# Designs tried in a protein design run: peptides against a protein of PDB entry 4Z5W. Part 10

Target 1, 305 residues: chain A of PDB entry 4Z5W
Amino acid sequence: IPDVFLELNKLWYFSAQSNLFNGEMPRSLSNSRSISLLSLRNNTLSGQIYLNCSAMTNLTSLDLASNSFSGSIPSNLPNCLRLKTINFAKIKFIAQIPESFKNFQSLTSLSFSNSSIQNISSALEILQHCQNLKTLVLTLNFQKEELPSVPSLQFKNLKVLIIASCQLRGTVPQWLSNSPSLQLLDLSWNQLSGTIPPWLGSLNSLFYLDLSNNTFIGEIPHSLTSLQSLVSKENAVEEPSPDFPFFKKKNTNAGGLQYNQPSSFPPMIDLSYNSLNGSIWPEFGDLRQLHVLNLKNNNLSGNIP

## One batch from the design tools (peptide; aimed at target 1 Y208 G256)

Design b1_p10_6 (made by RFdiffusion4)
Pose (drawn by RFdiffusion4):
Structure b1_p10_6 (pose): chain A 291 residues (1-233, 242-249, 256-305), chain P 10 residues (1-10)
Amino acid sequence: IPDVFLELNKLWYFSAQSNLFNGEMPRSLSNSRSISLLSLRNNTLSGQIYLNCSAMTNLTSLDLASNSFSGSIPSNLPNCLRLKTINFAKIKFIAQIPESFKNFQSLTSLSFSNSSIQNISSALEILQHCQNLKTLVLTLNFQKEELPSVPSLQFKNLKVLIIASCQLRGTVPQWLSNSPSLQLLDLSWNQLSGTIPPWLGSLNSLFYLDLSNNTFIGEIPHSLTSLQSLVSKPDFPFFKKGLQYNQPSSFPPMIDLSYNSLNGSIWPEFGDLRQLHVLNLKNNNLSGNIP
Amino acid sequence: AYIVSYNPDL
């Protein structure tokens, strides 16, 4: 990509995604005072990611995903004070999230999916301090690590939480109850154990719950039949393993408890869930009748 | 199934 961005001082939107571009991002792009939306994803771009946050005061959305970049996660990123959305997926950082991210108060959406992020314990203790974070994708990282049960964790305004296919040990942590506005929860494809916490049924905005492919035991909590959003009625897309979904509401309401060791019966009170589109209880130890 | 934030076909 040419280094001509000093000359293009009115450029607020640049999208070069899904091309064959290689090499580093030109420095002038890293200094652009006018750029707001930048999408370079799905190229062969490489090198240490550098962004001058004193210079890029209009940067609001950054998508460098699925590229050949290496090095660390830039620690100066919280200083890009208008940056609201970062898609860093499929960049192989082989690194931890910098502590400075606890100061990233403009951040509302973050994806490190399949990015070789280590130490989920430290990553979550940091990111809980980003008060406006509404969506978090940590899928395909933290391989075989433990999902922290530390009760001090609070993600208050969190709407979407996805940490799948990390083979995470531990249980569904109670501190997730500190995210009362949670809409979409995906903990699938992990090594999670224990029972399914009844408090999940207390999440009034939750419409999509994927607990599939874990080691969960015990009963289906009765509270799931009283889930409010299942009983009664911005750009950074998601892919389901790939089928594209543009926003969290693009996902039909679902309960997927499949591929676990769950026992007991199916509650008749599930009939109360009139807004439920998908119920997947396959590959469990469930017994009794079908209500 | 699980959700990612990139197109895995690319």

Design b1_p10_6_s1 (made by RFdiffusion4, then SolubleMPNN; from b1_p10_6, 5 letters changed)
Fold by OpenDDE base, seed 4:
Structure b1_p10_6_s1 (fold): chain B 305 residues (1-305), chain A 10 residues (1-10)
Amino acid sequence: as target 1 above (305 residues)
Amino acid sequence: SYLLSYDPNL
């Protein structure tokens, strides 16, 4: 990418995604006063990620996902006072979340999907201080770590939590009950155990639940039949989506389906590939907004209602 | 299936 962004003093949006750009980010780009939205996703960009937050006063969205960047997660990003959305997916950091992210009050959406992030306990302890954090995607990190269950963890404004395919141990964490605005939860493809907690049914905005491919036992909580967002349409709060798309990976060899908004996901309960027992509750018939109920590959018995 | 913020085809 040429170092010409100093001259581009009116450039508000720069999208150069899905090209063959290599080398480092040009210094003029890292100092752009005009750029609000920057996407360089899916290139071969390298070097350290450095942004001059004192210069980049208009930066609101940053998508650097699927690049060959190296080094540390930029600890100065909280100084980018308007930066809301960060996609650092598929960047091999081999790092913990910086402590400075405790101060990241502008942050609304963060992804580190498949970024070799370590220490989920520290990551969640830091990120809980992000008062405006609504979307958190941490899929393919924290391999074989324990999902912390510390009740003091509080994500008050969290709407989308995706921590899939981490081989995480532990249980469904009680601190998620402190996130009453949660709309989408994906904890699939972990090693989570215990019972599915009844308080999940109290998450009135939860329309997408993926707990599939875990080691959950016991009955399906009857409270899941009363998920208000799946009973009626009235609570579908259309909030601003993150500036990065989501991708549903079906299997190891299948392509991802792109979803531009969390609201574009079909209302779903996926509890498949667990060790759940008991019956399918007839009251799943009350979930009039439910598009997908996936209970396959469990120990369920009785009649199908 | 599980969710990502990057295209797994790329």
Scores: peptide ipSAE 0.629, ipTM 0.962, DockQ to the pose 0.958
OpenDDE base, seeds 1, 2, 3, 5: peptide ipSAE 0.566, 0.584, 0.580, 0.053; ipTM 0.947, 0.951, 0.951, 0.772

Design b1_p10_6_s2 (made by RFdiffusion4, then SolubleMPNN; from b1_p10_6, 6 letters changed)
Fold by OpenDDE base, seed 3:
Structure b1_p10_6_s2 (fold): chain B 305 residues (1-305), chain A 10 residues (1-10)
Amino acid sequence: as target 1 above (305 residues)
Amino acid sequence: SYLLSYDPNK
């Protein structure tokens, strides 16, 4: 990318995604006073990520996903006082979340999917201080770590939590009961154990639950049949979605489905590929908004209601 | 299946 952004003093939106750009990010771009939205995803950009937050006073969204950047996570990002959305997916950092992110009050949406992030305990302890954090995507990190169950962890405004395919150990963490606005939970493809906690059915906004491909035991909590978002057509107030899309990785070679907003996901309960026992509750018939109920490959018995 | 914030084909 040419170093010409000093001349582009009115440039508010720069999207150069899905090109063949290589080399480093231009220094003039890292110092742009005008840019609000920056997307460079799906390129071959390299080097250290550096942003001059004192210059980039209009920066609200940053998508650098699927690039060849290296080095540390930029610890100065909390100084970008308007920065809401960060997508650092598929950037191989091999790092922990910076302690400075405790001060990241502008942050609403964060993704580190497949970014070689380490220490989930430290990451969650830091990110709980981000009071405006609504979307957190941490899929394909923290390999074989333990998911912390510390009840003091608090994500009050969390709407979307995705921590899939980490081989995480532990149980469904009790601190998620402190997230009453949770709409989407994906903890699939881990090594989570124990029972599915009944308090999940008290998350009245939860319309998408994926606990598939774990080691859960016991019965399906009857409280899942009373998930209010799946009983009634509440007009899910379309809250501002993250500026980055989601992708559903299917096991089939069929291309991943792109979802531009969390509201575009079909309402789903996926408990498949566990060791759950007991019956299918007839009261799943009350979930009139449910599009997908996946209970396959468990130890369930009795009649199908 | 699981959710990502990047295209797994790119």
Scores: peptide ipSAE 0.599, ipTM 0.957, DockQ to the pose 0.934
OpenDDE base, seeds 1, 2, 4, 5: peptide ipSAE 0.580, 0.595, 0.577, 0.575; ipTM 0.953, 0.957, 0.954, 0.954

Design b1_p10_6_s3 (made by RFdiffusion4, then SolubleMPNN; from b1_p10_6, 5 letters changed)
Fold by OpenDDE base, seed 2:
Structure b1_p10_6_s3 (fold): chain B 305 residues (1-305), chain A 10 residues (1-10)
Amino acid sequence: as target 1 above (305 residues)
Amino acid sequence: SYLLSYDPSL
């Protein structure tokens, strides 16, 4: 990418995604006063990520996902006072989340999917201080760590939590009961154990639940048949989605399905590939908005209602 | 299946 962004003093949106750009990010780009949205995802950019937050006063969205960047996570990003969305997916950091992210009050959406992030306990302890955090994507990190269930953890404004395919141990964390705005939960492809907690059915905005491919035991909580978002069409005001799309990785070699908004996901309960027992509740028939109920590969018994 | 913020095909 050429180092010409000093001349582009009116440039508000720069999207160069899904190209073959290589080398480092231009220094003039890292100092742009005009840029609000920066997307360089799906390139071969390299070097260390550096942004001059004192210069980049208009930066609101940063998508650097799927690049060959190296080094540390930029600890100065909280100084970008308008920065809301960060996508650092598929960048190999081999790092912990910086302690400076405790001060990241502008942050609304964060992804580190497959970024070799370590220490989930520290990550959640840091990120709970981000009071505006609505979307958190941490899939393919924290390999074989324990998912902390510390009740003091608080994500009050969390709408989307995705921590899939980490081989995480532990239980469904009790601190999620304090996230009443949660709409989407994906904890699939872990080593989570215990029972599915009944308080999940109290998350009235929860329309997408994926707990598949874990080691959950016991009965399906009857409270899941009373999820209000799945009983009634509430006019879910389309809140502004993250500036980055989501992708559903299928187990087949078929490419990921792209979803531009969390609302574009079909309403789903996936409890498949666990060790759940007992009956399928007839009251799942009350979930008039449910598109996908996946209970396969469990120890369920009785009649199918 | 699980969710990502990047295209796993790329």
Scores: peptide ipSAE 0.583, ipTM 0.950, DockQ to the pose 0.953
OpenDDE base, seeds 1, 3, 4, 5: peptide ipSAE 0.567, 0.582, 0.567, 0.564; ipTM 0.946, 0.949, 0.947, 0.947

Design b1_p10_6_s4 (made by RFdiffusion4, then SolubleMPNN; from b1_p10_6 with A1S V4L)
Fold by OpenDDE base, seed 3:
Structure b1_p10_6_s4 (fold): chain B 305 residues (1-305), chain A 10 residues (1-10)
Amino acid sequence: as target 1 above (305 residues)
Amino acid sequence: SYILSYNPDL
């Protein structure tokens, strides 16, 4: 990418995604006073990520996903006082979340999917201080770590939590009961154990639950049949979605489905590939908004209602 | 299947 962004003093949006750009991010771009939205996703950009937050006073969205950047996570990003959305997916950092992110009050949406992030306990302890954090995507990190169950963790404004395919150990964490606004939970493809907690059915905004491919035991909590978002069409006011899209990796050679917003996901309960026992509750028939109920590959018995 | 914030085919 040429180092010409000093001349582009009116540039507020720059998207150069899905190109063949290589080398480092141009220094003039890292110092742009005008830019609000920056997307360089799906390139071969390399080197250290550096942003001059004292210059980049208009920066609101940053998508650098699927690049060959190296080194540390930029600890100065909380100084970008308007920065709401960060997508650092598929950047191999091999790092912990910086302690400075405790001060990241502008942050609303964060993704580190497949970024070789380590220490989930420290990451969640830091990110709980981001009071405006609504979307957190941490899929393909923290390999074989324990998901912290510390009840003091608080994500009060969390809408979307995705921590899939981490081989995480532990149980469904009680601190998620402190997130009454949670709409989408994906904890699939882990090594989570114990029972599915009944308090999940008290998350009235929860329309998408994926606990598939874990080691859960016991019965399906009857409280899941009373998930209010799946009983009635509440016109959930579409809160502003993250500026980055989501992708559902299918197990088939069919390409990943793109979802531009969390509301584009079909209402779903996926408990498949566990060790759940007991019956299918007939009251799943009350979930009139449910599009997908997946209970396959469990130890369930009795009649199908 | 699980959710990502990047295209897995790229």
Scores: peptide ipSAE 0.591, ipTM 0.948, DockQ to the pose 0.935
OpenDDE base, seeds 1, 2, 4, 5: peptide ipSAE 0.580, 0.027, 0.040, 0.038; ipTM 0.945, 0.712, 0.761, 0.763; seed 5 fails the geometry check

Design b1_p10_7 (made by RFdiffusion4)
Pose (drawn by RFdiffusion4):
Structure b1_p10_7 (pose): chain A 291 residues (1-233, 242-249, 256-305), chain P 10 residues (1-10)
Amino acid sequence: IPDVFLELNKLWYFSAQSNLFNGEMPRSLSNSRSISLLSLRNNTLSGQIYLNCSAMTNLTSLDLASNSFSGSIPSNLPNCLRLKTINFAKIKFIAQIPESFKNFQSLTSLSFSNSSIQNISSALEILQHCQNLKTLVLTLNFQKEELPSVPSLQFKNLKVLIIASCQLRGTVPQWLSNSPSLQLLDLSWNQLSGTIPPWLGSLNSLFYLDLSNNTFIGEIPHSLTSLQSLVSKPDFPFFKKGLQYNQPSSFPPMIDLSYNSLNGSIWPEFGDLRQLHVLNLKNNNLSGNIP
Amino acid sequence: SSNNPHNLLY
């Protein structure tokens, strides 16, 4: 990508995604005062990611995903004070999230999916301080680590939480109850154990729950039949493992408890869930009748 | 369908 971005001082939108571009991002792009939307994803771009946050005061959306970058996660990123969305997926950082990210107050959407992020314990203790974070994707990181149960964790405005295929040990942590506005929860494809917490049914905005492919035991909590959003009625897309979904509401309402060790019966009160599109209870130890 | 997905759910 040519180093001509000092000359293009009115450029607020640049998208070069899904090409064959390689090498580093030109430094002038890293200094662009006018750039707002930048998408370079799905190229062969490489090197340490450098962004001058004193210079890029209009940067609002950054998508460098699926590229050949290496080095660390830039620690100066919280200083890009208009930056609201970062798609860093499929960049092999082999690193932890910098502590400075606790100060990233403009951030509303963050994806480190499949990026070789280590230490979920430290990553979540940091990111809980980003007060405007509404969506978080940590899928395919933290391999075989423990999902922290530390009760001090609070993600207050969190709408979307996805940490799948990390083979995480532990239980569904109670501190998730501190995310009362949670719409979409995906903990699938992990090693999670214990029982399914009844408080999940207390989440009034939750319409999509993927607990599939875990080691969960015990009963289906009765509170799931009273889930409010299941009873009654921005750019950074998601892929399901790939089928694209543009926003969280693109996912039809779902309960997927499949591939666990759940026991007991199916509650008749599930009939109260009139807005439920998908109910997947396959590959469990469930017994009794079908209501 | 994409053969090169990112930002994944399972």

Design b1_p10_7_s1 (made by RFdiffusion4, then SolubleMPNN; from b1_p10_7, 5 letters changed)
Fold by OpenDDE base, seed 1:
Structure b1_p10_7_s1 (fold): chain B 305 residues (1-305), chain A 10 residues (1-10)
Amino acid sequence: as target 1 above (305 residues)
Amino acid sequence: VSENPVNLIS
């Protein structure tokens, strides 16, 4: 990318995603006072990520995902006082989340999906201080770590939590009960154990639950039949979505469907590929907004209601 | 693997 962004003093939106750009981010871009949205995702950019947050006073969204950046996570990003959305998916950092992120009050949406992030305990301890954090994606990180269950963890404004395919051990963490605005929870493809906690059914905004491919035991909590978002047609409040897309595969052979908004996901309960027992509750029939109920590959018995 | 996968069908 050429080093010409000093001349582009009115440039507000720079999207150069899904090209063949290589080399480092130009210094003039890292110092742009005008840019609000920067997307360089899906290129071959390399080197250290550096942004001059004292210069980049308009930066609100940063998408650098799917690049060949190396080195540390930029610890100075919290100094970008308007920065709300960060997509660092598929950047191989081999790092922990910087402690400076405790001060990241502008942060609303963060993805480190498949970024070789380590120490989930430290990550969650840091990120709980981000009071405006609504979307957190940590999929394909951590290796055989334990999902912390520390009840003091508080994500009060969290709406979307995705921590899938991490080989995480532990149980469904009690601290999630402190997230009453949670709409989407994906903890699939881990090594989570124990029972599914009944308090999950008290998350009135929860319309998408994926606990599939774990080692959960016991009965399906009857409280899941009372998930308010699945009983009543809430007006889909067009909530501010993260500026980064999500991808859902429907079938192994199908291309991933892109979803630009979490609200565009079909309402779902997926508990498949566990060791759940007991019956399917007839009261799942009350979940009139539910599009997908996946209970396959469990130890369930009795009649299908 | 997609960038921000929600459902990973392996």
Scores: peptide ipSAE 0.401, ipTM 0.897, DockQ to the pose 0.257
OpenDDE base, seeds 2, 3, 4, 5: peptide ipSAE 0.360, 0.383, 0.043, 0.396; ipTM 0.884, 0.889, 0.758, 0.893

Design b1_p10_7_s2 (made by RFdiffusion4, then SolubleMPNN; from b1_p10_7, 5 letters changed)
Fold by OpenDDE base, seed 3:
Structure b1_p10_7_s2 (fold): chain B 305 residues (1-305), chain A 10 residues (1-10)
Amino acid sequence: as target 1 above (305 residues)
Amino acid sequence: VSSNPINLIS
């Protein structure tokens, strides 16, 4: 990318996604006073990520995902006082989240999906201080770590939590009960164990639950038949979506589907590929907004209601 | 259909 952004003093949005750009990010771009939205996703950009936050006073969204950047996670990003959305998916950092992110009050949406992030305990302890954090994506990190269950963890404004394919150990963490605005939870493809906790049914905004491909045991909590977002068509408050898309593959041979908003996911309960027992509750028939109920590959018995 | 995680960007 040429180093010409000093001349572009009115440039508000720069998108150069899905090209063949290589080399480093231009210094003039890293010092742009005008840019609000920057997306360089799906290129071959390299070097250290550096942003001059004192110059980049308008920066609100940063998408650098699927690039060949190296080195540390930029610890100065909390100094970008308007920065809300960060997508660092598929950047191989091999790092922990910086302690400076405790001060990241502008942060609303963060993705480190498949970024070789380590130490989930430290990551969650840091990120709980981000009072405006609504979307957190940590899929394909923390390999074989334990998901912390510390009740002191608080994500009060969390709406979307995705920590899939980490081979995480532990249980469904009690601290998630402190997230009453949670709409989407994906903890699939881990090694989570124990029972599914009944308090999940108290999450009145939860319309998408994926606990599939774990080691859960016991009965399906009857409280899941009372999920208010699935009983009544309350208009999902059109909240500002993260500026980065979500991806879900349907079939092994199909390309991933892109979902631009969490609300674009069909209302779903997926408990498949566990060791759940007991009956299917007939009160699942009360979930009039439910599009997908997936209970396959469990130890369920009795009648299908 | 196998369940697939969100943000399994292949």
Scores: peptide ipSAE 0.353, ipTM 0.880, DockQ to the pose 0.215
OpenDDE base, seeds 1, 2, 4, 5: peptide ipSAE 0.302, 0.320, 0.316, 0.352; ipTM 0.864, 0.881, 0.870, 0.880

Design b1_p10_7_s3 (made by RFdiffusion4, then SolubleMPNN; from b1_p10_7, 5 letters changed)
Fold by OpenDDE base, seed 1:
Structure b1_p10_7_s3 (fold): chain B 305 residues (1-305), chain A 10 residues (1-10)
Amino acid sequence: as target 1 above (305 residues)
Amino acid sequence: VSSNPVNLIT
């Protein structure tokens, strides 16, 4: 990318995603006073990520995902006082979340999907201080770590939590009960064990639950048949989605479906590929908004209602 | 077909 952004003093939006850009980010770009949205996703950019937050006073969204950046996560990003959305997916950091992110009050949406992030305990302890954090994506990190169950963890404004394919050990963490605005939970493809907690059915905004491909045991909590978002047609006020898309593959061989908004996901309960027993509750019939109920590959018995 | 997790950026 050429070092010409000093001349572009009115540039508000720079999207150069899905190109063949290589080398480092130009210094003039890292010092742009005008840029609000920067997307360089899906290129071959390299070097260390550096942004001059004292200069980049208008930066609100940063998408650097799927690049060849190296080094540490930029600890100065909390100094970008308007920065709300960060997509660092598929950047191999081999790092922990910086302690400075405790001060990241502007942060609303963060993705580190497949970014070789380490220490989930430290990451969650840091990120709980981000009072405006609504979307957190940590898929394909923390390999074989334990998902912390520390009840003091608080994500009060969390709406989307995705921590899939980490081979995480532990149980469904009690601290998620402190997230009453949770709409989408994906903890699939881990090594989570124990029972599915009944308090999950108290998350009235939860319309998408994926606990599939774990080692859960016991009965399906009857409280899941009373998930309010799946019983009644909430007038889902289209909340501001993160500026980064979500991806879900329907089939292993199919291209990933892109979902631009969490609300574009079909209402779903997926408990498949566990060791759940007992019956399918007839009261799943009350979930009139439910599009997908996936209970396959469990130890369920009795009648199909 | 197993469910696929969200944000499997391959």
Scores: peptide ipSAE 0.321, ipTM 0.878, DockQ to the pose 0.202
OpenDDE base, seeds 2, 3, 4, 5: peptide ipSAE 0.125, 0.296, 0.042, 0.111; ipTM 0.819, 0.864, 0.758, 0.767

Design b1_p10_7_s4 (made by RFdiffusion4, then SolubleMPNN; from b1_p10_7, 5 letters changed)
Fold by OpenDDE base, seed 1:
Structure b1_p10_7_s4 (fold): chain B 305 residues (1-305), chain A 10 residues (1-10)
Amino acid sequence: as target 1 above (305 residues)
Amino acid sequence: VSENPVNLIT
């Protein structure tokens, strides 16, 4: 990318995603006072990520995902006082989340999906201080770590939590009961154990639950049949989505469907590939907004209601 | 693997 952004003093939106750009991010871009949205995702950019937050006073969205950047996570990003959305998916950092992110009050949406992030306990302890954090994606990190269940963790404004495919051990963390605005929870493809806690059914905004491919035991909590967002249509709050897309594969052979908004996901309960027992509650029939109920590959018995 | 995968059918 050429070093010409000093001349582009009115440039508000720069999207150069899904090209063949290589080399480092130009210094003039890292110092742009005008840029609000920067997307360089899906290129071959390299070097260390550096942004001059004192210059980049208009920066609101940063998408650098799917690049060949190296080095540390930029600890100065909290100094970008308007920065709301960060997509660092598929950047191989091999790092912990910086302690400076405790001060990241502008942050609303963060992805480190498949970024070789380490220490989930430290990551969650840091990120709980981000009072405006609504979307957190940490999929494909923290290999074989334990998901912390510390009840003091508080994500009060969290709406989307995705921590899939980490081989995480532990149980469904009690601290999620402190997230009453949670709409989407994906903890799939881990080594989570214990029972599914009944308090999940108290998350009145939860319309998408994926606990599939774990080691959960016991019965399906009856409280899941009373998830208010799945009973009535009126609770489908159109909420501000992150500026980065999500991808869902329906089938192994299908291309991933891009979802620009979490609200565009079909309402779902997926508990498949566990060791759940007991019956399917007939009161799942009350979930009139439910599109997908996946209970396959469990130890369930009795009649299908 | 896609960017920001929600359901990883591996």
Scores: peptide ipSAE 0.396, ipTM 0.901, DockQ to the pose 0.259
OpenDDE base, seeds 2, 3, 4, 5: peptide ipSAE 0.383, 0.384, 0.350, 0.393; ipTM 0.895, 0.895, 0.889, 0.899

Design b1_p10_8 (made by RFdiffusion4)
Pose (drawn by RFdiffusion4):
Structure b1_p10_8 (pose): chain A 291 residues (1-233, 242-249, 256-305), chain P 10 residues (1-10)
Amino acid sequence: IPDVFLELNKLWYFSAQSNLFNGEMPRSLSNSRSISLLSLRNNTLSGQIYLNCSAMTNLTSLDLASNSFSGSIPSNLPNCLRLKTINFAKIKFIAQIPESFKNFQSLTSLSFSNSSIQNISSALEILQHCQNLKTLVLTLNFQKEELPSVPSLQFKNLKVLIIASCQLRGTVPQWLSNSPSLQLLDLSWNQLSGTIPPWLGSLNSLFYLDLSNNTFIGEIPHSLTSLQSLVSKPDFPFFKKGLQYNQPSSFPPMIDLSYNSLNGSIWPEFGDLRQLHVLNLKNNNLSGNIP
Amino acid sequence: SSLDSGNWLY
């Protein structure tokens, strides 16, 4: 990509995604005072990601995903004070999230999916301090690590939480109850154990719950039949393993408990869930009748 | 074929 971005001082929107571009991002792009939306994803771009945050005061959305970059996660990123959305997926950082991210207060959406992020314990202790974080994708990282149960963790405004296919040990942590506005929860494809916590039924905005492919035991909590959003009625898309979904509401309401060791019966009170589109209880130890 | 954004769910 040519180094001509000093000359293009009115450019607020640049999208070069899904091309064959290689090499580093030109430094002038890293210094652009006018750039707001930048999407370079799905190229062969490489090198240490450098962004001058004193210079890029209009940067609001950054998508460098699915590229050949290496090095660390830039620690100066919280200083890009208008930056609201970062898609860093499929960049092999082989690194932890910098502590400075606790100061990233403009951040509302973050994806490190399949990015070789280590130490979910430190990553979550840091990111809980980003007060405006509404969506977080940590899928395909933290391989075989433990999902921290430390009760001090609070993600207050969190709407979407996705940490799948990490083979995570531990249980569904209770600190997730500190995210009362949670809409979409995906903990699937992990090694999670224990029972399914009844407090999940207390999440009034939750419409999509994917606990599939874990080692969960015990009963289906009765509170799931009283889930409010299941009983009664921005750009950074998601892919389901790939089918695209543009926003969290693009996912039909779902309960997927499949591929666990769950026992007991199916509660008749599930009939109360009139807004439920998908109920997947396959590959469990469930017994009794079908209500 | 279309390419993904890397924001995967399972």

